# Ledger of designs, part 206: peptides against a protein of PDB entry 5EIB

Target 1, 366 residues: chain A of PDB entry 5EIB
Amino acid sequence: VDLEPGTMDSVRSGPFGQIFRPDNFVFGQSGAGNNWAKGHYTEGAELVDSVLDVVRKESESCDCLQGFQLTHSLGGGTGSGMGTLLISKIREEYPDRIMNTFSVMPSPKVSDTVVEPYNATLSVHQLVENTDETYCIDNEALYDICFRTLKLTTPTYGDLNHLVSATMSGVTTCLRFPGQLNADLRKLAVNMVPFPRLHFFMPGFAPLTSRGSQQYRALTVPELTQQMFDSKNMMAACDPRHGRYLTVAAIFRGRMSMKEVDEQMLNVQNKNSSYFVEWIPNNVKTAVCDIPPRGLKMSATFIGNSTAIQELFKRISEQFTAMFRRKAFLHWYTGEGMDEMEFTEAESNMNDLVSEYQQYQDATAD
Target 2, 366 residues: chain A of PDB entry 5EIB as posed
Amino acid sequence: VDLEPGTMDSVRSGPFGQIFRPDNFVFGQSGAGNNWAKGHYTEGAELVDSVLDVVRKESESCDCLQGFQLTHSLGGGTGSGMGTLLISKIREEYPDRIMNTFSVMPSPKVSDTVVEPYNATLSVHQLVENTDETYSIDNEALYDICFRTLKLTTPTYGDLNHLVSATMSGVTTCLRFPGQLNADLRKLAVNMVPFPRLHFFMPGFAPLTSRGSQQYRALTVPELTQQMFDSKNMMAACDPRHGRYLTVAAIFRGRMSMKEVDEQMLNVQNKNSSYFVEWIPNNVKTAVCDIPPRGLKMSATFIGNSTAIQELFKRISEQFTAMFRRKAFLHWYTGEGMDEMEFTEAESNMNDLVSEYQQYQDATAD

## One batch from the design tools (peptide; made by RFdiffusion4, then SolubleMPNN)

Design b2_p21_3_s4 (from b2_p21_3, 12 letters changed)
Fold by OpenDDE base, seed 1:
Structure b2_p21_3_s4 (fold): chain B 366 residues (1-366), chain A 21 residues (1-21)
Amino acid sequence: as target 1 above (366 residues)
Amino acid sequence: MKIHSAIKDEQLARMAEILAR
């Protein structure tokens, strides 16, 4: 789905374009122009029914519909505005199904789009209310991984998207292969989301290795476990050491000893015990899939529900506030039928979310 | 703030509420 035809043409002409049904390509002509309001109230609203028709058709063809997975950006107009409109409409029609998102957070290091803080804040407001699980994939973190860890001098969107794809493949492993922990979206939500609004995950992936070091690096369970819990491997630009984990899931892939995995997972939890809440028992879950990802002997994927994720939302909020105080570009949004009050409501709800994370960070066992 | 250790049951209850909407 896109409000621009060129993106769909690129997907269709790509190496995997044939895996999608032609009738499932729904696209507009005018685009959103990086405006959330165009995505949500005008251009996106004109297209949403056509998308919902496809969603219904595909849902009816499912033997067992668990829920929906949306991949979108929060900095643009289409992914943010139309994406959140779709989430709202799907949630209304399928209230008993899980809504999962892979939400790409904007960063000034990656994009020069000045209105990204507005689009992101307006989107987060919708995601807080209408999603059950949101993987926060932060372009700032991806850029920093590419530059610092992978030693890429000039990271490209291709390099960032490679990390996104590896992470998405990792976190969905349990859904795609039978007999795993969190084998369905509902079970994942129950294990990962202790509080309905606190459903924003920081993903991580291991191994992350520069091309120059790949040949010298052994892939071992201890090394994967250590790297997976390293703050530098998080796909969200927050430091887990500045917060506390509410819940964690670790997904190992490849031929390895379950015993060794359990031992290493216990060791890393003990080493990092100060960074977990003590009042959620058994808050770390581990899965092992014997099928490695393509091109690797083994991998580990991390899913963290951490109060440190508030650093990401604070960054967006600070950028939003700096623009909104000046009423910068507001006429572009109000001209599409938005009220200025919707900005203040979205800012307030995101600040409330930050406050909720802080409250649970500071909470003690009774 | 103090939180009860029986939070896993609360997770199930809250999830049931979410899905009952």
Scores: peptide ipSAE 0.021, ipTM 0.497, DockQ to the pose 0.097
Fold by OpenDDE base, seed 3:
Structure b2_p21_3_s4 (fold): chain B 366 residues (1-366), chain A 21 residues (1-21)
Amino acid sequence: as target 1 above (366 residues)
Amino acid sequence: MKIHSAIKDEQLARMAEILAR
């Protein structure tokens, strides 16, 4: 789905374009112009019913519908505005199904789009209310991984999207292969989300290796485990050491010893015990899939529900507040039928979310 | 009516178990 037609042609002509049904390409003509309100109230609102018709058709053809997965950017107008409209409409029609998102957070290091803090804040407000689980994929973190870890001097969107795809493949492993922990979206959500509003995850992936170092790197379970818990491997721009994990899932892929995985997972938990809440029992889950990802012998994917994710929301909130206090660009949103109060509500809800994370960070077992 | 998340009851049950501990 896009509000621009050219994106559909790029997907259709791509190496995997033929895996999608032609009738499932729904697109507009005008685009959102990086405006959440165009995506949510005007251009996106004109297109949403056509998307819902496709969603219904695909849902009816499903033998066992678990839920929905949306991949979108929160910085742009289409992914943010229309994406959150679509989430709301799907939630209204399918209240008993899981809503999962891969939400790409904006960064000034990647994009100079001035209104991204508005689009992100307005989107997070919708995600807090209408999603069950959200993977926070931060363009800041992706850029830093590409630059620092992968040694890419000038990271491209292609380089960032490669990390996104690896992460998405990792976190969905248990859904795609039988006999795994968290084999359905509901089990994943129940295991990962102890508090319904606190459903924002920091994903991580290992191995992350520069092209020049790939030949010399042994892939071992200890190395994967260590890298998976390294803050530098997190796809969200927050430091887990500044918060506490509520829950963690680790997904290993490839031929490895389950015993070795369990031993390394215990070791890393014990080493990092101060970074876990003590009052949630059995808050680390591990899965092993014998099927490696393409081009790797083994990998590990991390899913963390950490109170450190508040750093991401604080960053967005600070940027939002600095613009909103000046009433910068508000007329572009209000001119599309958006109420100015929705900005204040979104800001408030994000600040409440930050406060909730902080409360559970500071909570003791007493 | 806040549309109850499909998992809200299970989450609330788990939360209650966590808090009762």
Scores: peptide ipSAE 0.168, ipTM 0.765, DockQ to the pose 0.604; fails the geometry check
Fold by OpenDDE base, seed 2:
Structure b2_p21_3_s4 (fold): chain B 366 residues (1-366), chain A 21 residues (1-21)
Amino acid sequence: as target 1 above (366 residues)
Amino acid sequence: MKIHSAIKDEQLARMAEILAR
């Protein structure tokens, strides 16, 4: 789905374009112009019914519909505005299905689009209310991984998207292969989301190795475990050491000893015990899939529900507030039918979310 | 009508269990 035709043509002409049904390409003509309001109330609103017709058709063809997975950017107008409109409409029609998102968070390190903080804040407001699980894929973290860890001097969107793809492949492993922990979206949500509003995940992937170091690096369970819990391997620009994990899932892929995995997972939890809440028992889940990812002997994917995610929301909130106080570009949104109150409500809800994370961070076992 | 999440009741039950400990 896109409000621009050119993106659909790029997907269709791409190496995997033929895996999608031609009728499932739904696109507009005018685009959103990086404006959430165009995506949500005007251009996107004109297209949403056509998307819903396709969603209905595909949903009816499912033997067992678990839910929906949306991949979108929160910085642009289409992914943010139309994406959240679509989430809302799907939630209304399918209230008993899981809504899962891969939400790409904007960063000024990656994009110079000045209105991204508005689009992100307005989107987060919708995600808090209408999603069950949201993987926070932060362009800032992706850039930092590419630059610092992968030693790419000038990270490209291709480099960032490679990390996104690896992460998405990792977190969906249990859904795609039989006999795994969290084998469905509902089980994942129940295990990962103790509090309904606190459904934002920090994903991570291992191994992350620079091209120059790949040949010298042994892929071992201890090394994967250590990297997976390293703040530098998080796909969200948050330091887990500044918060506490509510829940964690670790997904190992490849031929390895379950015993060794369990030992290393226990060791890393014990070493980092101060970074877990003590009042949620059995809050770390581990899965092992014998099937490695393509091109690797083994990998580990991390899913963290951490109170440190508030750092991401604070960053966006600070950028939002700095613009909104000046009413910068606000007329572009109000001209599409938005009220200034919608901005204030979105900011308030995101600040409330930050406060909720902080409350649970500071909570002790009575 | 606030559409409740598909897992809201399970989440609320888990919350109650966590808070009761």
Scores: peptide ipSAE 0.049, ipTM 0.679, DockQ to the pose 0.623
Fold by OpenDDE base, seed 5:
Structure b2_p21_3_s4 (fold): chain B 366 residues (1-366), chain A 21 residues (1-21)
Amino acid sequence: as target 1 above (366 residues)
Amino acid sequence: MKIHSAIKDEQLARMAEILAR
């Protein structure tokens, strides 16, 4: 789905374009112009019914529909505005199904789009209310991984999207291979989300290795475990050491000893015990899938529900507030039928979310 | 039972167990 036809042509002509049904390509002509309100109230609202018709058709073909997964950016008007409209409409029609998102957070290091803080804040407001699980994929973190860890001098969207793809493949492993931990979206939500509003995850992937060091790196369970818990491997620009983990899932892939995995997972929890809440019992879950990802002998994927995620929301909030107090570009949104009150409501709800994370960070066992 | 409601109820139950300690 896109409000621009050129994106669909790129997908269709791409190496995997043929895996999608032609009738499942839904696109507009006008685009959203990086405006959330165009995506949500005007251009996106004109297209949403045609998307819902496709969603219904695909849902009816499912023997056991668990829910929906949306991949979108929060900086652009289509992914943010139309994406959140779709989430709302799907939730209205399927209130008994899981809503999962892969939400790409904007960064000034990656995009020059000045209004991204508005689009992101307005989107987060919708995600807090209308999703059950949200993987926060932060372009800030992706850029930093590409530059610092992968030693890419000039990271491209291709480099960032490679990390996104690896992460998405990792976190969906348990859904794609039967008999694993969190084998369905409901079990994932129950295990990962102790509080309904606190459903924003920081994903991580290991191994992350520069091209120059790949030949010298042994892939071992200890190294994967260590790297997976390293703040530099987080796909959200948050330091887990500044918060506390509410819940963690670790997904190992490849032929390895389950005993060794359990030993290393116990060791990393004990070493980092100060960074976990003590009042949620058994809050770390581990899965091992014998099938490695393509091109790797083994990998580990991390899913963290951490109070440190508030750093991401604070960054967006600070940028939002700096623009909104000046009424910068507001007429572009209000001109599309948006109420200015929605900016204040979105800001308030995101600040409340930050306060909720802080409350649980500071909570101790009595 | 709706999946959303069931998950929220389980989350609320977990929260209540935590707060009761």
Scores: peptide ipSAE 0.022, ipTM 0.523, DockQ to the pose 0.346

Design b2_p21_4_s1 (from b2_p21_4, 14 letters changed)
Fold by OpenDDE base, seed 5:
Structure b2_p21_4_s1 (fold): chain B 366 residues (1-366), chain A 21 residues (1-21)
Amino acid sequence: as target 1 above (366 residues)
Amino acid sequence: SELEKSQEEMRKYIEEVEKER
């Protein structure tokens, strides 16, 4: 789905364009112009019914519909505005189904779009209420990984999207292969989301290796485990050492010893015990899939529900506040039928979410 | 355009606020 035809043409002409049904390409003509309100109230609202018709048709074709997965950017107008409109409409029609998102968080290091903090804040407000699970894929973190870890001097969208795709492949492993932990979206929610509003995940992937060091790196279970819990490998720009893990899932892929995985996972938990909440028993789950990812002997994917995710929301909130106090560009949103109060409500809800994470961070078992 | 000018001014302002941290 896009409000611009050119993006759809690029997907259709791409190496995987043929895997999608032609009738499932729904697109507009005008675009959102990086405006959430255009995506949510005007241009996106004109297109949403056509998307819902496709969603209904595909849902009816499912033997067992678990839920929906949306991939979108929160910085743009289409992914943010129309994406959250779609989430709302799907949630209304399918209230008993899981809503899962891969939400790409904006970064000033990656995009010069000034209104991204507005689009992100307005989107987060919707995601808090209408999603069950959200993977926070932060362009800030992706850029830093590309630059610092992968040693790319000038990271491109292609480089970032490669990390996104690896992460998405990793976190969906248990959904795609039988007999795994979190084999369905509902089970994932039960294991990962102890509190309904606290459903924002920090994904991580290992191995991350620069081209120059690939030849010197041993792919071992200990190294994967260590790297997976390293703050530098988080796809959200948060330091887990500044918070506490509510829940963790680790997904190993490839032929490895289950015993060795269990030992290393126990060791990393014990070593980092101060970074876990003590009042959630058995809050670390591990899965091993014998099928490695393409081009690797083994990998590990991390899913963390951490109170450190508040750092991401604080970053966005601070940028939002800096613009909103000046009423910068508000007329572009209000001109699309949006009320200025919705900005204040969205800011308030995001700040409440930050406060909730902090409360659970500070909570003791006593 | 006036829009491009306003965008550039706001970008600079955000960059300044981020540097003060």
Scores: peptide ipSAE 0.020, ipTM 0.487, DockQ to the pose 0.027
Fold by OpenDDE base, seed 2:
Structure b2_p21_4_s1 (fold): chain B 366 residues (1-366), chain A 21 residues (1-21)
Amino acid sequence: as target 1 above (366 residues)
Amino acid sequence: SELEKSQEEMRKYIEEVEKER
């Protein structure tokens, strides 16, 4: 789905463009112009019914519909505005199905789009209310990984998207292969989301490999485990050491000893016990899939529900506040039918979310 | 279809990984 036709043509012309049904390409003509309000109330609103018709058709064709997975950017108008509109409409029609998102968080290091803080804040407000699981993929973290870890002097969107793809492949492993922990979206939600509003995940991946760097490093289970819990491997720009993990899932892929994985996972938890909440028993889940990712002997994917994710939301909130106090560019949104109150409500809900994470961070076992 | 080809490639990849066991 896109509000611009050129994106669909790029997907169709891509190496995997034919894996999608032609009728499932739904697109507009005018784009959103990086405006959430165009995506949500005008251009996106004109297109949403045609998307829902496709969603219904595909849902009816499922033998067992678990839920929906949306991949979108929160910085742009289409992914943020229309994406959240679509989420709300799907939630209304399928209230008993899991809503999962891969939400790409904007960063000034990656994009010069001035209104990204508005788009992100307005989107997060919708995600808090209408999603069950959200993977926070932070462009700032991706940029920092590319620059600092992968030693890319000029990270490209291609480099960032490679990390996103690896992470998405990792977190979906249990859904794609039988006999795994979190084999469905609902089980993942039960294991990862102890509180309904606190459903924002910090993903991580090991080994970090650049596109074309076939560094066939024979990684060991200890090295994978260590890298997976390293803040430098997190795809969200927050430091887990500044918060506490509510829940963790680790997905190992490749031929390895389950015993060794369990030992290393226990060791890393014990070494980092101060970074876990004490009042959620068995809050670390481990899965091992014998099938490695293509081109790797082994990998580990991390999913963390951490109170440290509040750092990401605080960053966006600070950027939002700096613009909104000046009413900068607000007329672009109000001109599309938005009220200024919607900005205040979105800011408030994000601040409430931050406060909720902080509350659970500070909670002790009574 | 390209989907069927991709699925077949994935199937072959799984079979290859299983045969190395």
Scores: peptide ipSAE 0.000, ipTM 0.316, DockQ to the pose 0.010
Fold by OpenDDE base, seed 3:
Structure b2_p21_4_s1 (fold): chain B 366 residues (1-366), chain A 21 residues (1-21)
Amino acid sequence: as target 1 above (366 residues)
Amino acid sequence: SELEKSQEEMRKYIEEVEKER
């Protein structure tokens, strides 16, 4: 789905364009212009019914509908505005189905779009209420991984999207291979989300290796385990050491010893015990799939529900507040039928979310 | 344009806020 037609042609011409049904390409003629309100109230609202018709059709064709997965950017108008509208409408129609998102967080290091803090804040407000699981994929963290770890001098959107794709493939492994831990979206929610509003995940993927080091890197379970718990490997721009993990899932792929995985996972938990809450028993889940990703002998994917994710929301909130205090660009949103009060409500809800994470960070086992 | 100037000023401000973190 897009508000611009040109993106559809790129998908169709891509290596995997043929896996999508032609009728499932729903697109507008005019983009959202990086305006959440255009995506949510005007241009997106005109297109949403056509998207819902496709969603219904595909849902009816499912043998067992678990839920929905949305991939979107929170910085742009289409992904943020129309994406959250679509989430809301799907939630209304399918209240008993899991809503999962891969939400790309904006960063001024990656994009010059000045209104991204508005789009992100307005989106987070919707995601708090209408999603069950949200993978926070932070463009800042992706950029830093590309630059520091992958040693790319000038990271591109292609490089960032490669990390996103690897992560998405990793986190969906258990869904694609029956008999694994978190074999469905609901089980993932039960294992990862102890509190309904605290459903924002910090993803990570290993191995991440620079082109120059690929030939020298041994892929071992200890190295994967070490890298996936490294703060520098997190795809959300927050330091897990500044918070506590509520829950963690680790998904290993490839032929490896289950015993070695269990030993390394125990070792990393013990080493990092101060970064876990003590009052959630068995809060680390491990899965192993014998099928490696393409081109790798083995991989590990990390999913963390950490109170440190509040650093990401604080970043967005500070940027939002700085703009909103100046009433900068508000007329672009209000001109599309949005109320200025929705900005204040969104800011408040995001600040409440930050406070909730902090509360659980400070909670002790009584 | 005045809009482009305002956008550039806001971008710089956001970058400054991020550097203070």
Scores: peptide ipSAE 0.019, ipTM 0.469, DockQ to the pose 0.029
Fold by OpenDDE base, seed 4:
Structure b2_p21_4_s1 (fold): chain B 366 residues (1-366), chain A 21 residues (1-21)
Amino acid sequence: as target 1 above (366 residues)
Amino acid sequence: SELEKSQEEMRKYIEEVEKER
């Protein structure tokens, strides 16, 4: 789905374009112009019914519909505005189904779109209420990984999208292979989301290696485990050491010893015990899938529900507040039928979310 | 345009706020 035709043409002409049904390409002509309100109230609102018709048709073809997975950007107008409208409409029609998102957080290091903090804040407000699980894929973190870890001097969207793809493949492993931990979206939510509003995940993928060092790096369970818990490996620009893990899932892929995985996972928990909440028993879950990702002998994927995610929301909130106090660009949103109060409500809800994370970070076992 | 100037001023302001972090 897009409000611009050019993106759909690129997907259709791509190497995997034939995997998608032609009738499942729903697109507009005008785009959202990086405006959440265009995506949510005008251009997106005109297209949403056509998308819902496709969603219904595909849902009816499912033998057992678990839920929905949306991949979208929160910086742009389409992914943010129309994406959150679509989530709301799907949730209204399918209230008993899981809503899962891969939400790409904006960064000034990656995009010069000035209004991204507005689009992100307005989107987060919707995601707090209307999603059950949200993977926070932060362009800030992706850029930093590309620059520091991968040693790319000029990271491209292709480089960032490679990290996104690896992460998405990793977190969906348990859904794609029978008999694994978190074998369905609902079970993932039960294991990972102790409180309904605190459903924002820090993803990570290992191994991440620069092209020049790949040939010299041994892929071992200890190295994967160490890298997976490294703050520099998080796909959200948060330091887990500044917060506490509520829940963690680790998904190992490839032929490895389950015993060695369990030993390394226990060691990393013990070493980092101060960064876990003590009042959630068995809050670290581990899965091993014998099938490695394509091109690797083994990998590990990390899913963290950490109170450190508040650093990401604080970043967006500060940028939002800086613009909103000056009423910068508000007329572009209000001109699309949006009320200025919705900005204040969205800011308030995001600040409440930050406060909730902080409360649980500071909570001790009674 | 006045819009482009406003956008550039806001971009600079955001960059300043980020440097203060």
Scores: peptide ipSAE 0.019, ipTM 0.503, DockQ to the pose 0.028

